Peptides against a protein of PDB entry 6DSZ. Designs and how they scored, part 72

Target 1, 361 residues: chain A of PDB entry 6DSZ
Amino acid sequence: NYVVTAQKPTAVNGCVTGHFTSAEDLNLLIAKNTRLEIYVVTAEGLRPVKEVGMYGKIAVMELFRPKGESKDLLFILTAKYNACILEYKQSGESIDIITRAHGNVQDRIGRPSETGIIGIIDPECRMIGLRLYDGLFKVIPLDRDNKELKAFNIRLEELHVIDVKFLYGCQAPTICFVYQDPQGRHVKTYEVSLREKEFNKGPWKQENVEAEASMVIAVPEPFGGAIIIGQESITYHNGDKYLAIAPPIIKQSTIVCHNRVDPNGSRYLLGDMEGRLFMLLLEKEEQMDGTVTLKDLRVELLGETSIAECLTYLDNGVVFVGSRLGDSQLVKLNVDSNEQGSYVVAMETFTNLGPIVDMCV

## One batch from the design tools (peptide; aimed at target 1 E24 T42)

Design b2_p25_4_s3 (made by RFdiffusion4, then SolubleMPNN; from b2_p25_4, 13 letters changed)
Fold by OpenDDE base, seed 3:
Structure b2_p25_4_s3 (fold): chain B 361 residues (1-361), chain A 25 residues (1-25)
Amino acid sequence: as target 1 above (361 residues)
Amino acid sequence: SLLEERRRKEEEKRKEEELKKLLEE
C-alpha cells in the first residue's frame, strides 16, 4: 500500500492581507495553485486557521469590504474562469467558508490575453473588473443580494492591455490601464457605466510612456491617481500632476510585484526579478490651502529576499514574500541597516519543494 | 489560395458576429 502522501503545493502564486476572519484579526491569505491557506497574523507569527481547496488554479485573489460589511470578503477567480465571493464564518469552534456568490465568467469567444488574467475591484465596491480576453473588459456588478455573479462585457478598443486598476476617489468607477499599440505604450483612463454598459472618457491619459511600462498602482486619496512602473522609470499621474523618476538602481532588474504599505498610499514595496526589495515613497507637500500634493517620489533599496511573485505588508514592519521560484519568507524591515546595508532580516522561511502538480483525482 | 482566404474571412466574420452576441447578452 503506497500511501502516496499527496504533497501540498508550496509555490506561492498570490497573497493578500486583510481582515477576513474577523474585523479585528489581521489575516494573511496565500494562494498555492488550487489551494488557499488562511492565517492569522499574531505576535508569535502566522497561525494557520483554514486551508481551502478551490476548483481550479487561483488566478485572482482579492479582499474587499462592501459598505456595511464588518469584515472583508474574498473574491477568487480561477484559471478556468470560475468566480466566487467567499465569506469566513465561525460558529464556536466550527469554521466555514461560505460562498456568497459564484459564477462562470468564461466567454465562448475571445483571445485569452498574453499577460494573463487580471482581476480588479473598485475601491468603492461597485464592481469587479476582469481583463480575460483581448479587446474585452468584463464587469461583474457587486450586488449584495445576488448569489449569481452576472457579468457583461464592454469592448476595449485597446487590444493589448498590459495592466489595469480601478482608481480611487472617482465619482464613477474609473479604470486606469497601460496598453500597447504600434506607437508604443500608453496610459489611458475610462469611466465604467454600469447603466449603459459602456466606457465613458476618463479624466486623463498619458501617451508615450516608457516602452516597458508594466504595472499600474492605483493611489488612494489624498494623492489619488496612479503610479506607472517601468523598467527604467516610475511615474505618477493624477490628471493634474505628473512626476517621473528614473532611479538607476531599478534598471538593474525588472520590478515584477508591488504592495501598498500605508493605507494612504505613502509607501509601497517593490520586488524585482533578482529578489531585491525596494520601498517607493511618496513625499507629501501640504499647501497653504490644506491641499496635499505629491512633492517627490523616492526609491530606497531595503535589501534582498527570495524572488517575489507577490508581496504583502502585514504589520510592524513584517512583510510576507510569496515566492513561486524560491522559498517564501517572512521578513522584518528594520529602521537601521545591518553591516551589509540591508534593512531586511529573514524571520521565517517556507521551503518551496517546486511545482507540485495537484493531480486532482 | 483564394479558398483559404475566403475561409479565413468567413471565420473572422463568424468570430465578429459571435463576439457581438456576447456583447449584447
Scores: peptide ipSAE 0.030, ipTM 0.386, DockQ to the pose 0.000
OpenDDE base, seeds 1, 2, 4, 5: peptide ipSAE 0.005, 0.000, 0.000, 0.012; ipTM 0.383, 0.375, 0.356, 0.411; seeds 2, 5 fail the geometry check

Design b2_p25_4_s4 (made by RFdiffusion4, then SolubleMPNN; from b2_p25_4, 11 letters changed)
Fold by OpenDDE base, seed 5:
Structure b2_p25_4_s4 (fold): chain B 361 residues (1-361), chain A 25 residues (1-25)
Amino acid sequence: as target 1 above (361 residues)
Amino acid sequence: ELKEEREKRREEERRREEERRRREE
């Protein structure tokens, strides 16, 4: 009996930060294939709390806080289309991960999208949106009392969605997405009607964006709107204001991940395929009426890290760099650069032993 | 310093939750 000690996965394919264990704790959650690792962020570093085995590769992992919840809930979608909402419960020393709701969201009919699974949550926690198949947007209404995750599909006219997010500050749930058609790439918005189970016209659109526009970032209030990241350009649009920058430094390598630093959306981390870490800054202009408008966008090179699959800002300039291809890192962002012009210092490195080939024997 | 940033984040989240509540009234 060779007990093949199943080597634990080390490659990171997702990470999120929030308040999952309690309202007071800052947590780092790391997805490593089928494994979820839960840490508490402390002054001394990452304290492991729990590991959870999932029934499939984690494809989506998002924290959200419904109205009246004291702490965040965790939405997980697997590559096999198993969806669940998880809650952390602690009773003394006993730690349980409770499944509040679950469901399989696989469709019998549909072409799986080539860009993979996209899962998004409305900032007001009205629904979960899923792009699983071309020409379909799946909606999971969020209801507190429903243990079964029920979903419905809305038909998308736009067959080739590149990325999609829910916008902030919208009366109705509103998606913003980059799509490709024969004429190029475009940005469009739709309102999602839960009642009618259809799309309504969204507040704005932008036709003919950069040909390599690949990511949408929803910007919180007071700015609102979205950031569109391309190969050569970064653009902002909120319906009233448009701003674009083309910093030469981002052209050198494709930006592949992002994470919001400030709750108000004034700063974002960007990671590229060369392991370069950037800060995107939204410069504010305060109007005499107290309205905040975007004055400018700026990109700063912070330094180099492992190639990020995912980034998450923890606190006090500490960033977790989740890597699939290299070692994951805990890094410190400094105010002052070193002699090499880097603002990044590695604090801890987590060895990646490579993809665990699950040899299903 | 870590406590102050956590406190600021909590205050900003609380302020947003309060602003959201004020818009729902």
Scores: peptide ipSAE 0.008, ipTM 0.468, DockQ to the pose 0.000
OpenDDE base, seeds 1, 2, 3, 4: peptide ipSAE 0.008, 0.007, 0.008, 0.000; ipTM 0.447, 0.354, 0.463, 0.289; seeds 2, 3 fail the geometry check

Design b2_p25_5 (made by RFdiffusion4)
Pose (drawn by RFdiffusion4):
Structure b2_p25_5 (pose): chain A 361 residues (1-361), chain P 25 residues (1-25)
Amino acid sequence: as target 1 above (361 residues)
Amino acid sequence: EEEEEEEEEEEEREEEEEEEEEEEE
């Protein structure tokens, strides 16, 4: 027999922003399935540079540039457990994606977990963290000689884990995650020590959270902490400091995705399965000693995009809405809600044949 | 008008790069 592609996969599973082509090159990297798309934000709008194609299902896609690098290094993990670090190199008149490092990191003894694979990267590029199998947190240290991507497993006493994030502004690599056991689910803190290959007691106390907490947000350096998004209550956790708001405006649909807007983390974008688009706020309270603290949380609805699986703010009040169940699109957020109450205006839609359930000729 | 907007965007990017080089120094 013989199989050809009549149409490339159009559903968007992942999208990230960063400086990948050059420095201050606002790139939008869109992950479809086996395809990877790279764009440069120009005055025209989204203009592509190179659409590559891999022999795998892109499951983790993150950007970073470690200590002393020219441009961000892209990291990709295949669902069949193929890991690689890439680098856009336009040295010549052409374009080549050099593979700085690669390595298969499948464990012969783990069970894939509910909520699938998670790929997290250290705030200061100390390591790559993986959550492939239950009870096994895999660490991949980041240096130069680790070109044949080597790795080692730590053990995780917490068996059922929902979402994991690396915390900003800590003495060393620290992890914040939501896990489940009997008696509801909780949030626990750990420290990753890639010198002894163990877990150390984390920075702060284990808290009880909402029963349906589904997302953890890594809050940047000026504030520090973690934001946990459940079904009805949005909570902020940072050591002893703790804030939460529970608007009934949210419970109607589960919040699925989040995206950081400002570098400060004062504004965040949220998405519903009903197709909404929120703005999560961390309002500031600059005090006498010239320091900045955080006072409260406020969520107010911006309008509605399409159902988003990915979410990314690009530039000049524009957000790329990566839709898996429908058309992905481009959106302009305006201060003046011109029509009705929607601060959201569609600029461009991308044909997504969506989940093809049935068809005929 | 479109060519002028592209030229202005390039000039702004060049100024941002020069400012970043000065900050590195």

Design b2_p25_5_s1 (made by RFdiffusion4, then SolubleMPNN; from b2_p25_5, 14 letters changed)
Fold by OpenDDE base, seed 3:
Structure b2_p25_5_s1 (fold): chain B 361 residues (1-361), chain A 25 residues (1-25)
Amino acid sequence: as target 1 above (361 residues)
Amino acid sequence: SMKEKLEKQEEEKKKRLEEREKEEE
């Protein structure tokens, strides 16, 4: 009996950190095509807990904590538009991954967007937003009692959305997105009415951003607003305050991924197409009225890693670098640079044997 | 610099918004 041990996928196409197994456990979740790997982050490294086969390539993987949940739930969307919300349950030594809700969110009519599937969750867990098709924004209301993920579409006038996020600190769920029209790239916001199933005017917009603006980062309170990352510039806008930086170092290679380091959005990791790892820092200014405003943005080169498809900060300066093209890594961020000026030290390297194209027949 | 271009564009936009808000009052 040749047990053809089907070579497990090694190329990483997504990673997230949170508290999925328990409220106390720090978890790393890694998407490798159709496979989800769940780890506990320990002082000794990554402890494997469970592997889960998904019914299709994982396209979106996000942790979220609805009000009154003790631990995070996992939203997954596959490339075949199968959506699910997963919960980790442990009963003694028995580990189960429970599907709390599921649904197929495919539309019969629509052009799949060229920038691929985007899935986002409202920070207050009111809804999931999906950009699957041009000119449509799909909303999945988050209801605790609903085992079936029901979705509806809202028409977007903006046909070419580049990236979209939900903003923090908004009374109504509010999206911020970069879109392209014949005049260039722009940033716009919309409030999402669950009741009326429509968009309302959002709090702000920014017309004529950088032509290569590619990513939106929603910034938590107290800053709020969003960071827009381009090829040559990084901008911040919250409706009241605008800041832009154009550090020459980011022009050398396109930033392709980001991850929030601090819960308050004071720092972000940025990865580029050359495997350079940056820290984006939001400098605070305390006003005399006790309001916190953004004083400045700063970018620091930390060092080099494998080319990141995704980044996630774990704890204590440890970062997981998920790579599709190269080896994934656990890296340590140091306070002091080495002789080469790098703050990055590889702790562990995970050999990538190449993308297993699961021919999903 | 691109920074200066973006800052200038946003200042020009802020002025246009403030002008529109004054026309709606």
Scores: peptide ipSAE 0.038, ipTM 0.440, DockQ to the pose 0.011
OpenDDE base, seeds 1, 2, 4, 5: peptide ipSAE 0.000, 0.000, 0.000, 0.000; ipTM 0.289, 0.252, 0.295, 0.308; seeds 2, 5 fail the geometry check

Design b2_p25_5_s2 (made by RFdiffusion4, then SolubleMPNN; from b2_p25_5, 13 letters changed)
Fold by OpenDDE base, seed 1:
Structure b2_p25_5_s2 (fold): chain B 361 residues (1-361), chain A 25 residues (1-25)
Amino acid sequence: as target 1 above (361 residues)
Amino acid sequence: MKKKEEEEERKKREELLKKRKEEEE
């Protein structure tokens, strides 16, 4: 009897930071195929708390805090369209992960999008949005008492959505997305009506962005709006302010992931396909009326890491680099560069043994 | 009381896990 100890997956396909175990604990959550790993971030490093088996490969993993919750809830969507909302519950030494809500959000009819599954949560926790199929935007209304995740579809005129986010500071839930048509790539916004189950006209649009625009970052207040990441350019738009930069350093390799460092959206980590780590900085201008506007965008090369599938800033300049292709890392960002001009120091490395092919025996 | 409810919720989750694995095979 060869007990083939099914080796645990080591490739990281998602990571998120928040307050999942308690209001005070800083957590790192790591998705490794079907496994969710939960850590507490401590001064001594990552303390493992729980591992959770999921119903399938984790495709979306997002923390969110509904109004009147003391800690974050976890939304998970699997590659087979199984959705759940999870809560961490601790009673003394007893740790449990409660399923508050679940559902299957698969449609019988639809073309699965070539850019894969996108899942987003409204910053005000009014809804979850899902781009699963071309020409459809799925909405899951968030209700505290609803144990069954029910969804509806809204038709998108834009058949080829590249990326989508909810915007901050909007009276109604508002999406911002990059889409492609025969004329190129464009950015558009829509308000989402839960009542009418339709899109209304959003606050702004930007036609003819960079042809390789691939990523939308929603910027929190006070700036608001969105950042659009391309191959050659980074652009900001909020309806009133437009700003674009084309730093030559980003042309070398495609930026594939991002993470917000500051709650006010003044800094973002960017990772590219060569494992380069960048800081994107938003410079503020304070107007005489107390309004804050974007003055400039700047990109700084911090150093080199494993090729990031996902990035998450923890605290005190510590960053988790989740890698699918290489070893995941815990890295420290320093204020001063080393002799090689790097601001990045590896603190811990997590060996990636590659994709374990589940041998269906 | 609280420990029994947590154990029942865990069992319900494990049963849901099992049913969905059986539906995916």
Scores: peptide ipSAE 0.028, ipTM 0.370, DockQ to the pose 0.019
OpenDDE base, seeds 2, 3, 4, 5: peptide ipSAE 0.000, 0.023, 0.000, 0.000; ipTM 0.253, 0.484, 0.262, 0.257; seeds 2, 3 fail the geometry check

Design b2_p25_5_s3 (made by RFdiffusion4, then SolubleMPNN; from b2_p25_5, 14 letters changed)
Fold by OpenDDE base, seed 4:
Structure b2_p25_5_s3 (fold): chain B 361 residues (1-361), chain A 25 residues (1-25)
Amino acid sequence: as target 1 above (361 residues)
Amino acid sequence: SMEKLKEEFEEEKKKRLEEREKEKE
């Protein structure tokens, strides 16, 4: 009996940081194909807590904290459209991952989108949004007592959605998305009515954005709005203010991932296809009425890392670089550059042995 | 162009303000 010890997957396809194990613990959660790894971030590094096998490849992994929860819950969607909400529970030395809710969100009819599965959570935890199929936006209402994830579809007129996020600071859940039509790429917003199960007109739109606009970043208060990342430009829009920059350095390689550093949305990490790590900075302007507005956008090259599939800021300038194509890394961001002008120092490297192809025999 | 995007933004902002004024009447 050759126990083929199936090598543990090493390629990272998602990562998230939050307070999953407790209200006080800072956690790093790493998705490696069908495996979820849970770490506590410590001064000494990453402490492993639990590994969880999922019933499929993790396609979406997001932490969220509903009102009245003491710690974050984890939403997972698999590539087979199995959705679950997970809770960490510890009782002495016993560690359990509890399924709070589950469901299958697959539709019988629909074209799977070319840009894959997108899953997003409303910042006020009113709903989960899923872009699974062209011309459909799936909504999962979040109810605390519901163990069954029920979903409904809203028709999108925009058939080719590139990226979508929920906006912050909206009375109703509001999505912002980049889409493509025969005229180019555009940004639109919709309010999501849970009651009527339809879209209402959103607060703003932006037609004819950059042709290669690929990512939406929802910006928290006080700025609000969204950042749109393209190949050549980074733009900000909140309905009242528009800013755009075209830093020449981003033209060299496509930005493919991002992560918010500051809770107030003042800084974001950006990773490109060459493994370059950038900081996007939102410069503040305080108005005489105490309102904070965006003054300017700035991009700084921090250094080079493994090619990031995902990025997450931990604490104290430590960043986890989740890589699918290369080795994942813990890196330190320094205030001062080294002799080569890099602000990035590798602290730890996690060897990637390549994708585990689940050979379904 | 960036200028065109700014113009489209200002035009749409103006339309939204006009719509909000009409909803108050």
Scores: peptide ipSAE 0.031, ipTM 0.463, DockQ to the pose 0.012
OpenDDE base, seeds 1, 2, 3, 5: peptide ipSAE 0.006, 0.007, 0.000, 0.000; ipTM 0.398, 0.310, 0.400, 0.394; seeds 2, 5 fail the geometry check

Design b2_p25_5_s4 (made by RFdiffusion4, then SolubleMPNN; from b2_p25_5, 13 letters changed)
Fold by OpenDDE base, seed 3:
Structure b2_p25_5_s4 (fold): chain B 361 residues (1-361), chain A 25 residues (1-25)
Amino acid sequence: as target 1 above (361 residues)
Amino acid sequence: MEEERRRREEEERRRRLEKRLEELE
């Protein structure tokens, strides 16, 4: 009897942090191909709680908390366009992952986008947005009573979307996206009308951004707006204020992932293709009227890690570095640098054995 | 010498991992 110990997948393709198991627990959720791993973050490290097999490769994994929920729900979209909203329930020692809603959001028409699947959730939990196909933006309205995830498409004039996010603090759900046309890359915003199932003009646009602008970060209030990350520059725009920096240090390697550290959006982790970890800092200026505006952007090199596919700040300066190409890591951010000038110390390393195709028989 | 050896072993491991990723994608 060859016990084929089915090697579990070890390459990380997504990670998120939130309060999934309870309102009080801090969780790390890790996507490894078809597997979802759920951990509780403790002072002693990561405590495994549950592993879940998904019916397909996890393409999107996002935590969100609808109004009136005590804890976060999990949205998952697979590469086969199976969408679900999951809830963690524990009754004594019994742990159940419950599907609150599900649906298949595949279209019969459309060109799959070259940049892959993008899934985003409105910060006010009004809808989920999906960029699956060129020239289409799919909307899943979030309704508590609906067990079936119904979606509709809105036509997007911009055929080549690079990245998209929902903005914070908008009366209507508003997307901000980087797109490419024959003239270059641009940033645009649209309001999403759930009622009319159409786009309305958004609050702002920025034409002719950096040619390699690749990522949008939605910034929470009080700043609002978005950060646009390129190869050479990092820009901020909120409709009223524009600010750009071009720190030479980021030119050396492409930034490929980011994660918000502070709930107010004052700091972000950035990871590049060389495994360098940066902190992006938003410096605030308090106006005499009590409004907070962005004064400046600053980038600091923290140190080196495995090449991050995804980053997530946990707590107390601990960061999970999810790696596809290397070993995933728990790292500690220190206030003081070591003798090598690094603020990063590896706490734990998770061996990547390569992509194991979980033969779900 | 040990650091160079470790670096080479890590680079070889990375290359093997990258190759495996490419084969499965």
Scores: peptide ipSAE 0.000, ipTM 0.294, DockQ to the pose 0.016
OpenDDE base, seeds 1, 2, 4, 5: peptide ipSAE 0.000, 0.000, 0.000, 0.000; ipTM 0.256, 0.245, 0.302, 0.302; seeds 1, 2 fail the geometry check

Design b2_p25_6 (made by RFdiffusion4)
Pose (drawn by RFdiffusion4):
Structure b2_p25_6 (pose): chain A 361 residues (1-361), chain P 25 residues (1-25)
Amino acid sequence: as target 1 above (361 residues)
Amino acid sequence: EIDLEESKEEDEEFWEELEEKLKEE
C-alpha cells in the first residue's frame, strides 16, 4: 500500500513567541502535528520564513536563550520521546535549522499520566524538566557538552500530578505543581538539586486549592509566585501572601489556556471552551519605599475569539488565537469597545478543517 | 520592518488605557 498527505494538518496544538530568527525578531512558532511553522512579525502582518517538517508529533515546544547566547534556542519533544534543541541559522543566503543537541528520553518503566506530557524550562535556563510518566520527574541539565541529550530521573512521591511550573525568582530551581490524592488535590513546592539528583523541601507551605485546579502560571520576577486557575476560583500563591477571586462569570466554562501579556505579568489572557477571552489582572500598589507589590486580582471579559488551545499576544494590541477545534485567527484588542461589549475584532482567519468527524465524496 | 522601540512605548500606553477603561466599567 501507499499513503500520501492530501492536506497538511491544520489544527493548532502549540504556539510560542520569542526571538528565534535574530535578536528583536518577533517570531510566532506554530505547532500543528508533524509540521512546524516559523513567522516574523512584520508591518504586513504574519510573514513566514521557513516551514520545516519533523518525523514526530510535537508535544512540547518552548523557547529560551541561556546564559550568553545570540538568539533563543528552540526545544521540541516528540510524543514518541524524541528531544532536540534547535537553532535558526541564516548564515548563508539559505536557511538551515541546525540541531545543537538531541536524545531519546523514554523510560522503560513509567505509565503516561492523565493530562499528558508536560515540558517546563528553568527561568534562567538551568535545566529542562519533564513530566512524562506518573511519579517520575525527569531532569535534563543544560550545559554545552550535553549534546547527546543525557538525562536522569528523580522520583516523585506525588503520584497524580496535574500541571507543573518552574517558579521565578528563587534561590535555586524550584517547582510549583498541583497534584491529586485522596482528600482533594493540593499544591506542593519542591527544589530541584541537579548536584545531588534529589528533591529538597520547597520554598513555602503546601496549600489546599480548588478541587478542579487545572493550570499553574509562572509569575515573573517583579512579583514572583504562582497563579492557579481552577474552574471557579482564580488564586495567587506566593509564600505566605495569598489572594483569590471567584467570579461566577467563569464557572460556565472551564478555563483551558493562558498567555502572559506584559513582561511584568500585570496582565494575562485566558480562554474558555465556550470561546471566550478574559483578561486576568494583577493590579499594582507602588509603596513608599520605591518597591512595587501586588494588591488584588480582577477578571473582566474582553469578548470572544474562537475556541483556543494556544494563546499568544504578538505586538501592538494583537493576539494570535491558535484554535484546535476551529479556525485559528488573528485578533485586535481595542481600548474602545466599539460595537456591543466585545473589545475583540477579527483580522484574519486560517482555514482549519478541524476535527474531521465524517466525510463523503 | 516595525520600529520596536516606538511600538513598545505604544503598547505600554495602550494597555494602561484599556485597564483604566475596564476599571470605569

Design b2_p25_6_s1 (made by RFdiffusion4, then SolubleMPNN; from b2_p25_6, 11 letters changed)
Fold by OpenDDE base, seed 3:
Structure b2_p25_6_s1 (fold): chain B 361 residues (1-361), chain A 25 residues (1-25)
Amino acid sequence: as target 1 above (361 residues)
Amino acid sequence: SIDRKKAKEEEEKFLKELVEKLKKE
């Protein structure tokens, strides 16, 4: 009996970086269809730790650290609406991935959104938000003792949400989202009341953003607010300050992914559909009162990589480029450009053998 | 760990140097 070892999926559809195995270890987690690969980032490269099979294609993968946890927990949502919270446990040489909580979050009634599944976590770990269906925002309260992920829906008046994030520095959990209506695309905020299970008016809105505004980046304190990425423009808004740039270089190809380089949100990596890697820079201005405000936004071309489905900054200028269409890469950022003006050097390439089309037979 | 603090300081130095270089071009 030749067990044809089914070729492991090689196409990457998600990646995250954090401290999942321990408080000390830096981990790279890679989603490849139904497979989760866990690595430790070392000076020698990626050390494989564990591979986990999931009950369906991974649609959402997010690390989060509740108050009192020493290391990050992993939230996963599958394309079949199976949700779980995973914990890494090691006892000597024994490695276990423990399911702390699970649940099915599928609704019997609802139109699945055309922009796919969006899952987000409140920075203070009060809730998980899910945009699964048009006109609904699903909330999973995060409670320490609950093994069953229970969810409730809040009605959204905005039927066509493009992207959504939780904001930082908000007293109540606050979402910021891009939506489309007959008048164009807009940005709105809502506070989420866990007690009343409703939306309250958020701190700000921005009507008539760029027609192709597709991505929301929540910015940490001290800046707060959000960055909205379009085809032609990048805008910042925090309720008090608005700033927009329209760098010609981003018009050439659509930005499709981002990752924060540092905890303070001063630098981001951006990837486009041509495999160009950019750095988005937030320039600080210190006010006389000691408040930090955004002075300017700048976009710089770093170089070219495989077409990123996801990006994650690791450490020491090393970036993982997760690709669905091409080979995934570890790349190094350099201070000095090469003869071609590139700041990017490929360190390792991971061959993509193509998407395992799950033929649903 | 002292080594981790040093590594973070070296990383932040690197990122500052990169950003400063990108500002001059």
Scores: peptide ipSAE 0.304, ipTM 0.832, DockQ to the pose 0.642
OpenDDE base, seeds 1, 2, 4, 5: peptide ipSAE 0.260, 0.028, 0.019, 0.146; ipTM 0.801, 0.585, 0.381, 0.712

